# Peptides against a protein of PDB entry 6B4E: the designs that were tried, part 111

Target 1, 295 residues: chain A of PDB entry 6B4E
Amino acid sequence: TNFDKISKMFWHYKDKIAQIKQDIVLPIKKADVNVRNLLSRHKRKINPKFGQLTNSNQQLFKIQNELTQLINDTKGDSLAYHWILNFIAKAVVHQAETEVRVKPESALPLGKLTLYLLVQFPELQELFMARLVKKCPFVIGFTCEIDTEKGRQNMGWKRNNENKWEDNTSYDERMGGILSLFAIITRLQLPQEFITTTSHPFPIALSWHILARICNTPLNLITNTHFVILGSWWDAAAVQFLQAYGNQASKLLILIGEELTSRMAEKKYVGAARLRILLEAWQNNNMESFPEMSP

## One batch from the design tools (peptide; made by RFdiffusion4, then SolubleMPNN)

Design b2_p20_1_s2 (from b2_p20_1, 9 letters changed)
Fold by OpenDDE base, seed 3:
Structure b2_p20_1_s2 (fold): chain B 295 residues (1-295), chain A 20 residues (1-20)
Amino acid sequence: as target 1 above (295 residues)
Amino acid sequence: MLKLTPEEEKELQELLKKYS
């Protein structure tokens, strides 16, 4: 694992976030009033859509179509188009932070919707990835120390208005929610209409990299959060990961589930305990995946 | 079934060694 390259990737996306603000978010404030009004209306229509997802494919397709139309309405203005995509990127990640964290299985419809949008609107990919990395660096296997303010900020920790860090549980749950979404995206097949025309923007290989990079992370940097997000990933993608990589996947799952947890046993991390339970379930042929969506 | 890239395979072997 080349951690220097991972760091460079991390900072690339940090720079991208800054660039998005300068080139998309701020300029739109000076845009034509009609454009601003359009975007305001669209924002209000788009934002609720993510919360309207259910385990129904019918509902998913309805929302996909509605969002597609709303986004297409902005294509005549490049700035407006990129603004709405950036808004969507933020909204999706926010949904992961709020809903998926408490209901992990909701990552499936959200992931399907997101993957559809990522393929339908390729410009969303960099915007979305930048937001993901900012909020949850674990998606690229980035880890740094959190003993400093800057370290915590880099790892996506939030402070409240009293400059107090969020509690560990809140952070863990948010990271788990975001990682669940990303994991789902990586293990989903492209929508049928795109399979022959485009490559998967965030393929299952990215899940491999997450696991491998975490396994290779210096143990002194491993926290409960690492195990929490590994557990979230496991629920979201382990079955499909095994299907994809077979024996090689098994080896890596054993490394994270058995070996990494063992190396960190002295810490008695709750997340590690859960991951161990997931490993044991797998060993007993009781590995479960999220239920498939209904018609 | 997907095959690991040479880089991924190398990384896996290194990890296996690390935790052996």
Scores: peptide ipSAE 0.675, ipTM 0.969, DockQ to the pose 0.966
Fold by OpenDDE base, seed 1:
Structure b2_p20_1_s2 (fold): chain B 295 residues (1-295), chain A 20 residues (1-20)
Amino acid sequence: as target 1 above (295 residues)
Amino acid sequence: MLKLTPEEEKELQELLKKYS
């Protein structure tokens, strides 16, 4: 594992967030009043769509079409187009932080919608990844110390209005929700209309990277959160991961489920205990996946 | 079924060694 490369990637996306603010968010405040009004209306229409997702493919397709139309309405102005995509990127991640964290299976319809949008609007890809890395560096296997304020900020910890850090449970759940979404995206097939014409923007190989990089992270940097997000990933993608890589996948799952948890046993992490349970379920031929969506 | 890249395969072998 090349941790220097990972660090460079992390800071690339941190810089991208700053660039987005300077080049997209701030300039739109000075844009033509008609453009601002358009974006305000579209924002109000777009925001509730993510919460309208269900386990129904029919509902998914409806929302896909509605969002496609709303986004296309902005293409006449490049700044407006990029602004609306950035808004969507933020909204999707926020949905993962709020809904997926408490209902992990909701990652499936959200992931399908997101993947569709990522393919339909390629400019969304960098905006989305930047937001993901900012909020949950685990998506690229980045880890740093959290003994400092800057370290906690880099790892996506939030402070409230009283400048108090969020509690450990809240942080773990948010990270788990975001990672669940990303894991789902990596293991989904492209929609049929894109399979022959487009490459998957975030393929299953990115799941491999997450697991391998965490498994190779210095043990002194491993926290309960690492095991929580591995458990979230497992629920979201382990079955499909095994289908994709076969015996090689099995080896890596054993490394994170058995070996990494064993190395950290003295910490008695709750997340590690859960991951052990998932491993044992797999060993007993009882690995579960999220149910497929209905028509 | 997908095949690991040479880099991924090397990484896997290194991990297996690390935890042996």
Scores: peptide ipSAE 0.679, ipTM 0.969, DockQ to the pose 0.967
Fold by OpenDDE base, seed 2:
Structure b2_p20_1_s2 (fold): chain B 295 residues (1-295), chain A 20 residues (1-20)
Amino acid sequence: as target 1 above (295 residues)
Amino acid sequence: MLKLTPEEEKELQELLKKYS
């Protein structure tokens, strides 16, 4: 594992966030009133749609079509187009932080919607990844110390209005929600209309990188959160991961489920205990995946 | 079924050695 490369990638996306603010968000505030009004209306129409997702493919396709039309309405102005995509990137991640954290299986319809949008609107890809890395650097296998304010900020910790850090449970759940979404995206097949013409923007190989990089992280930096997000990933993608890589996948799952948890046993992390349960279920031929969506 | 890249395979072998 090249941790220098990972760090460079992390800071690349941190810089991208700053760039987005300077080049997209701030300029729109000075844009023509008609453009600002258009974007305000579209924002209001787009925002509730992510919460309207269900386990129904029919509902998914409806929302896909509606969002596509709304986004296309902005293409006449490049700045407006990028602004609405950035808004969508933020909204999707927010949905993962709120809904997916309490209902992990909701990551499936959200992931399908997101993957569709990422392929339909390629400019969304960098905006989305930048937001993911900012909120949950685990998506690229980045870890740093959290003993400093800057370290906690880099790892996505939030402070409230009184400058108090969020509690550990809240942080763990948010990270798990975001990671679940990303894991789902990596293991989904492209929609049929794209499968022969487009490469997957976030393929299953990115899941491999997450697991391998965490497994190779210095043990003194491993926290309960690492095991929580590994468990979230497991629920979201382990079945498909095994299908994709076979015996090689099995080796890596044993490393995280058995070996990494054993090395950290003295910490008695709750997340590690759950991961052990997932490993045991797999060993007993009882590995489960999220249910498929209805028509 | 997908195959690992040479870099990914090397990383896996290193991990296996680390936890052997």
Scores: peptide ipSAE 0.677, ipTM 0.969, DockQ to the pose 0.962
Fold by OpenDDE base, seed 5:
Structure b2_p20_1_s2 (fold): chain B 295 residues (1-295), chain A 20 residues (1-20)
Amino acid sequence: as target 1 above (295 residues)
Amino acid sequence: MLKLTPEEEKELQELLKKYS
């Protein structure tokens, strides 16, 4: 694992976030009043859509169509188009931080919606990835120390208005929620209308990279959060990961589930204990996946 | 079934060695 390369990628997306604010978010405030009004109305219509997702494919398709129309309404103005996509990127990640963290299986409909939008609107891909990396660097396997303020900030820790860091549990749950969403996206098949014409924008290989990079992370930087997000990933994608890579996948799952947890046993991380349970379930042929969505 | 890239295969082998 080349961690220098990973660091460069991390900072690339950090810079992208700054660029988005400067070139998209701030300029729109000075845009034509008609454009601003359009975006305001669209924002109000788009925001609740993510919370309207259920385990129903019918509902999913309805929301996909509605969002597609709303986004297409902005294509006449490049700035407006990019603004609405950036808004969507932020909203999706926020949904992962709030709903998925408490109901992991909700990542499936959210992931399907997101993947559809990523393919339908390719310009969303960089905006979404930048937001993911900012909020949860684990999605690219980036880890740094968290014993400094800057380190915590880089790893996506939040402070409240009183400059108090969020609780460990809150951080772990948010990271797990975001990682669950990303894991789902990586293991989903493209929608039927795109499968023969488009490459997957965030393929299962990205899940491979997450696991491998965490396994290669210096042990002194491994925290409970690492095991929490590995467990979240496991629930979201382990079955499909094994189907994709076969024996090679098995080897990597054993490395994270058995070897990494063993190396960190002295820390007695709760997340590690859960991951061990997931490993044991797999060994007993009881590996579970999220239920498929209904029609 | 997917095949690992040469880089991914190398990384896996290194990991296996690391944890052997």
Scores: peptide ipSAE 0.677, ipTM 0.969, DockQ to the pose 0.963

Design b2_p20_1_s3 (from b2_p20_1, 8 letters changed)
Fold by OpenDDE base, seed 2:
Structure b2_p20_1_s3 (fold): chain B 295 residues (1-295), chain A 20 residues (1-20)
Amino acid sequence: as target 1 above (295 residues)
Amino acid sequence: MLQLSPEQQQELDELLERYS
């Protein structure tokens, strides 16, 4: 694993976040009042839709169509268009941090919606990935020390109004929620209207890199969070991952489930214990996936 | 079933060596 390359990728997206602020967010504040009013109205209409998702494909398609229309309304102004896409990127990640963390299976409808939007509006892809990496650098397999303030910030740790770090459980759950969403996206097929004309923007190969890079991370940097997000990934994508890569996938799953957990056994991480349970379930031919959505 | 890219294969080989 070329960790220098991964670090460069990480900082690329950190720079992208800064660029988004300078080139998209701040300029809109000085834009024409009519544009600002339009975006304010659209923001209010778009924001609740992510929470309106259910296990129903019918509901999903309805929301897809509604969001498509709302986004298209902004295309007359390039700055407004990019602003609304950036807002959507932030909203999707926020939904993963809040809803998916408490109900992991909700990642499926959210992932389907997100994948549709990523293909329908390609400019969303870089905005979304930048937000993902900022909030959860595990999505590209990046890890750094968290013994410093800057290290914790880089790994997506939050501070409250009193400058106190969030508790470990909160951080683990947020990371798990975001990773679940990304894992789902990587294992979903493109919608039928795109499958023959467009390449998958975040294919299953990205899941491979997450697992491989974490498994190759220096052991002194491995924390409970690493095992939590691996467990979240497992629930979200392990079945489809095995279908995609077969025996080669099995080797990688054994490496994370058996070998990595064994090397870290002295730490007695709760996340590692759960991953062992998932491994055992697979060995007993009882690997489960999220239920398919209803019509 | 998908074939591994050269990068993916290298990642797997390296891990198998690391944990051998």
Scores: peptide ipSAE 0.815, ipTM 0.984, DockQ to the pose 0.914
Fold by OpenDDE base, seed 5:
Structure b2_p20_1_s3 (fold): chain B 295 residues (1-295), chain A 20 residues (1-20)
Amino acid sequence: as target 1 above (295 residues)
Amino acid sequence: MLQLSPEQQQELDELLERYS
């Protein structure tokens, strides 16, 4: 694994975040009052939609259509269009940080919605990826030390208004939630209307890279969080991953579930223990996946 | 089933060597 390349990719997206703020977020504040009013109304309508998702495909399609119309209303102004897409990118990731972290199976409807939007509005892809990497660098297999303030910041740790770092549990859960969403997206089929005309923007190969890069990370940088997000990924995508890559997938799952956990056994990470349980369940032909959505 | 890209194969080979 070329970790220098991964680092360059990480910083590319960090720069993208800064660019988005400078070129999209700040300029819109000086835009025409009609544009600002439009975006304000759209923001209020869009934000609740993600929380309205259920395990129902009918509800999903309804929300897809509503969001599509709202986004299309902004296409007459390039800046407004990019602003609303950036808002959506932020909102989706926020939903993963809050709801998915406590209810992992909610990643499925959220992932389906997100994938639809990513294909329908290709300009969302770069905005979304930048937000993902900022909040959860694990999505590209990036890891750095967290014994410095800058290191923690780079790895997505948050501080409150009193400059106190968030609790380890909170961080682990947020990372797990975001990773669950991304894992789901990578293993979903494209919507029927796009499957023959468009390539998957975030294919299952990206899940492969996450696992491989984490497994190849220097052991001194491996933390409980790494195992937590691997477990989250496992719940979200392991079944489909095995279907995609077969025996080669099995080898990689054994590497993370057996070999990596064994190398880190002295740390007695709770996340690692859970991953071992997932491995054992698989070995006993009891691997589980999220339930399919209802009509 | 999907075939591994050259990069994916290299990643797997490297890991198998690392944990051998």
Scores: peptide ipSAE 0.816, ipTM 0.984, DockQ to the pose 0.913
Fold by OpenDDE base, seed 1:
Structure b2_p20_1_s3 (fold): chain B 295 residues (1-295), chain A 20 residues (1-20)
Amino acid sequence: as target 1 above (295 residues)
Amino acid sequence: MLQLSPEQQQELDELLERYS
């Protein structure tokens, strides 16, 4: 694994976040009042849509259409269009941090919606990935030390208004929620209307890289969070991952489930224990996936 | 079923060696 390459990718997206602020977020505050009013109204309409998702495909399609219309209304102004896409990127990740963290299976409808939007509006892809990497560097297999303030910030740790770090459980759950969403996106098929004309923007190969890069991370950098997000990934995508890569997938799952957990056994990480349980379930032919959505 | 890219194969081989 070329960790220098991964580091460069990480900082590319960190720079992208800064660029988004300078080129999109700040300029819109000085834009025409009509544009600002339009975006304010659209923001209020868009924000609740993600919470309206259910296990129903019918509801999903309804929300897809509503969001498509709202986004299209902004295309007459490039800055407004990019602003609304950036807002959506932030909102989707926020939904993963709040809802998916407590209800992992909600990643499926959220992932389907997100994938649709990523294909329908290609400019969303870089905005979304930048937000993902900022909030959860694990999505590209990036890891650094968290013994320093900067290290914790880089790994997505938050501070409250009293400048106190969030507790470990909160961090683990947020990372798990975000990673669940990304894992779902990587293993979903493109909607039928796009399957013959468009390549998948975040294909299953990205899941492979997450697992491989984490498994190859220096052991002194491995924390409970790594195992938590691997468990989240497993619930979200392991079945489809095995279907995609077969025996080669099996080898990689054994490496993370058996070998990596064994190397870290002395730490007695709760996340590692859960991953062992998932491995054992698989070995007993009892691997589970999220249920398919209803019509 | 998908074939591994050269990069993916290299990642797997490296891990198999690391944990051998």
Scores: peptide ipSAE 0.816, ipTM 0.984, DockQ to the pose 0.916
Fold by OpenDDE base, seed 4:
Structure b2_p20_1_s3 (fold): chain B 295 residues (1-295), chain A 20 residues (1-20)
Amino acid sequence: as target 1 above (295 residues)
Amino acid sequence: MLQLSPEQQQELDELLERYS
């Protein structure tokens, strides 16, 4: 694993976040009042839609169409268009941090919606990835030390208004939620209307890299969070991952489920224990996936 | 079923060596 390359990628997206603020977020505050009003109205309409997702494909398609119309309404102004996409990127990640965190299976409809939007509006891809990496660098397999304030910040730790770090459980759950969403996106097939015209923006290969890079991470940097997000990934994508890569996938799953957990056994991480349970379930031919969506 | 890219294969080989 070329960790220098991964680090470079990490900082690329960190820089992208700063650029987004300078080139999109701040300038819109000085935009014409009509543009600002439009965006405010659209923001209010868009925000609740992510929470309106259910296990119904019918409902999904409805929301897809509604969001498509709302986004298209902004295309006449490039700045407004990019602003609304950035807002959506933030909203999707926020939904993963909150709803998917407590209901992992909700990642499926959210992932389907997100993938649709990523393909329909390609400019969303970099905005979304930048937000993902900022919030959860595990999505690209990046890990750094968290013994410093900067290290914690880089790994997506939050501070409250009193400058106190969030507790470990909260961090673990947020990371798990975000990773669940990303895992789902990587294993989903493109919507039928895009299969022949567009390549998958975040294909299953990205899941492979997540697992491989985590397994190759220096052991002194491995934390409970790593195992939590691996467990979240497993719930979200392991079945489809095995279907995609077969025996080679099995080797990688054994590496994370058996070998990595064994190397870290002395730490007695709760996340590692759960991952072993998932491994055992697989070995007993009892691997589960999220329920499929209804029509 | 998908075949591994050269990069993916290298990642797997490296891990197999690391944990051998």
Scores: peptide ipSAE 0.816, ipTM 0.984, DockQ to the pose 0.911

Design b2_p20_1_s4 (from b2_p20_1, 7 letters changed)
Fold by OpenDDE base, seed 3:
Structure b2_p20_1_s4 (fold): chain B 295 residues (1-295), chain A 20 residues (1-20)
Amino acid sequence: as target 1 above (295 residues)
Amino acid sequence: MLELSEEEQKELEELLKKYS
């Protein structure tokens, strides 16, 4: 693992966030009133859609179509188009931070919707990835120290209005939610209409990189959060990961579930204990995935 | 089943060595 490369990638996306603000968010505030009104209306229509997802594919397809139409309405203005995509990127990640956090299985419909949008609107990909990395650097396997304020900020820790850091549990859960979404996206197949025309924008290989990079992370930087997000990833994608890579996947799962947890045993991390339980379940041929969505 | 790239395979081997 080339951590310098990962660091550069991390800062690339951090810079991208700044660029988005400069080139998309701020300029739209000075745009034509008609454009701003259009975007305001669309924002209001788009935002609730993510919360309307259920375990129904029918509902998913309905929402996909509605969002597609709304986004297409903005294509006549490049700035408006990018603005609405950036809004969607932020909204999806926010949904992961809130809903997926408390209901991990909701990552599946959200992930399906997100993947569809990522393929349908390729310009969303960089916007989405930038937002993911900002909120949850674990998605690219980035880790830094959190004993400084800047380090915590880089790792996605939030401060409230009183400038107080969020609770450890809150942070862990948010990271888990975001990672669950990303994991789901990586293991989903492209919608049928795209399989022959488009490559998967965030393929299962990215899950491989997450696990491998965490395993290569200096042990002094490994925290409970690492194990929490590994557990979240496991629930979301371990079955499909094994199906994809077979024996090689098995080796990596053993590394994170057995070896990494063992190396960190003295810390007695709760997340590590859970990961051990997941490992044991797998060893007992009881590895489970999220239930499939209904028609 | 997917095949690992050369880079991914190398990384796995290094990890296995690290935790051996």
Scores: peptide ipSAE 0.602, ipTM 0.957, DockQ to the pose 0.955
Fold by OpenDDE base, seed 2:
Structure b2_p20_1_s4 (fold): chain B 295 residues (1-295), chain A 20 residues (1-20)
Amino acid sequence: as target 1 above (295 residues)
Amino acid sequence: MLELSEEEQKELEELLKKYS
């Protein structure tokens, strides 16, 4: 694992966030009033769509079509188009922080919707990844110290209006929610209409990198959060990961589930204990995946 | 079934050694 490369990748996306603010968010504030009004209306229409997802593919397709139309309405103005995509990127991640956080299986319909949008609107890909890395650096296997304010900020910790850090449970759950979404996206097949003509923008290999990079992370930087997000990943993608890479996947799952947890046993992390349970379930041929969506 | 890249394979081997 080249941690220098990972760090450079992390800062690339942090810089991208700054660039988005400078080139998209701020300029739109000075745009024509008609454009601003259009975007305000579209924002209000788009935002509730993510919460309208269910376990129904029919409902998913309906929302896909509605969002597609709304996004296409902005294509006449490049700045407006990029602004609405950036809004969507933020909204999807926010949905992961809230809904997926409390209901991990909701990552499946959200992931399907997101993957569809990423393929349908390729400009969303960089915007989405930048937002993911900002909110949850674990998606690229980045870890730094959290004993400093800057370190905590880099790892996505939030402060409230009173400058108080969020509690550990809240942070763990948010990270788990975001990672669940990303894990789902990496293991989903492309929609039928794209499968023969388009490459997967965030393939299962990215899940491999997450696990491998965490395994190579210096042990003094490993926290309960690492195990929480590994557990979230496991629920979301372990079955499909094994199907994709076979014995090689098995080796890596043993490394995170058995070896990494053992190395950190003295810390008695709750997340590690859960990961051990998931490992044992797998060993007993009881590995589970999220239920498939209904028609 | 997918095959690991050379880089990924090397990384896995190094991990296995690390935790051996």
Scores: peptide ipSAE 0.607, ipTM 0.958, DockQ to the pose 0.961
Fold by OpenDDE base, seed 5:
Structure b2_p20_1_s4 (fold): chain B 295 residues (1-295), chain A 20 residues (1-20)
Amino acid sequence: as target 1 above (295 residues)
Amino acid sequence: MLELSEEEQKELEELLKKYS
């Protein structure tokens, strides 16, 4: 693993966030009043839709169509178009931080919706990835020390209005939620209308990179959070990962589930204990996946 | 079934060695 490359990627997306603010978010405030009004109305219509997702494909398709129409309404103005996509990127990640955090299986409908939008509107891809990396650097396998303020900031830790860091549990759960969403996206097949004409924007290979990079992370930087997000990933994508890569996948799953947990046993991380349980379930031919969505 | 890239294969081999 070339961690210098990963670091460069991390900072690339940090710069992208700054660029988005400068070139999209701030300029729209000075845009034509009609454009601002349009975006305000669209924002109000779009935001609730992510919470309206259920385990129903019918509901999913309905929301997909509604969002598609709303986004298309903005294409006449490039700035407005990019603004609405950036808003969607932020909203999706926020949904992962809140809903998926407490109900991991909700990542499936959210992931399907997100993947559809990423393919339908390619300009969303960089906006979404930048937001993901900012909020959860684990999605690209980036890790740094968290014993400094800057380190914690880089790893996505939040402070409240009183400059107090969020609780460890809150951080772990948020990271798990975001990672669950990303994992789901990587293991989903493209919608049928795109499968023959478009490459997957965030393919299963990205899951491979997450696992491999975590395994190569210096052990002194490994925390409970790493194991929490690995467990989240496991629930979300392990079955499909094995289907994709076969024996090679098995080797990597053993590395994270058995070897990495063993190396860190002295820390007695709760997340590691859970991952060990998941490994054992797999060894007993009881690996589980999220239930498929209903019609 | 998907095949690993050369880089990914090398990375896996290195990991296996690291944890052997």
Scores: peptide ipSAE 0.603, ipTM 0.957, DockQ to the pose 0.961
Fold by OpenDDE base, seed 4:
Structure b2_p20_1_s4 (fold): chain B 295 residues (1-295), chain A 20 residues (1-20)
Amino acid sequence: as target 1 above (295 residues)
Amino acid sequence: MLELSEEEQKELEELLKKYS
């Protein structure tokens, strides 16, 4: 594992967030009033769409079409277009932080929608990845110490209005929700209309990198959160991961489920205990995946 | 079935050694 490369990637996206603020978010405040009004209306229409997702492909396709139209309405103005995509990126991640964290299987429809949008609107890819890395560095396998304020900030910890850090459970759940979404995206096939025209923007190989990088992380930096997000990933993608890489996938799953948990046993992490349960379920030929969506 | 890249294979081997 090249941790220098990972660090560079991490800071690249941190810089991207700053760039987005300077080049997209702030300038739109000075844009023509008609543009601002348009975006306000679109924002109000777009935001509820993510909550309207169900376990229905029919509903998914409906929402995809509606969002596509709304986004296309902004293409006449590059700044407006990028602004709405950035808004969508933020909204998707927020949905992962709120809904997916409490209902992990909801990551499937959300992931399908997101993947569709990422392919349909390629400019969303960098915006989305930047937001993901900011909120959940685990998506690229980045880990740093959290003994400092800056370290906690880098790892996506939030403070409330009273400048108090969020509790560990809240952080773990948020990270799990975001990672679930990303894991789903990595294991989904491209929509049929795109499969021959473009490559997958976030392929299953990125899941491989997450697991491998976490396994190679210095043990003194491994926390309960690491195991929580591994468990979230497992629920979201382990079945498909095994299907993709076969025996090699098995080796890596054993490394995270058995070896990494064993190395950290003294910590008695709740997340690690859950991951062991998932491993045992797999060993007993009882590995489960999220329910498939209905027609 | 997908095949690991050479780099990914090497990384896996290194991990296996680490936890051996």
Scores: peptide ipSAE 0.606, ipTM 0.957, DockQ to the pose 0.959

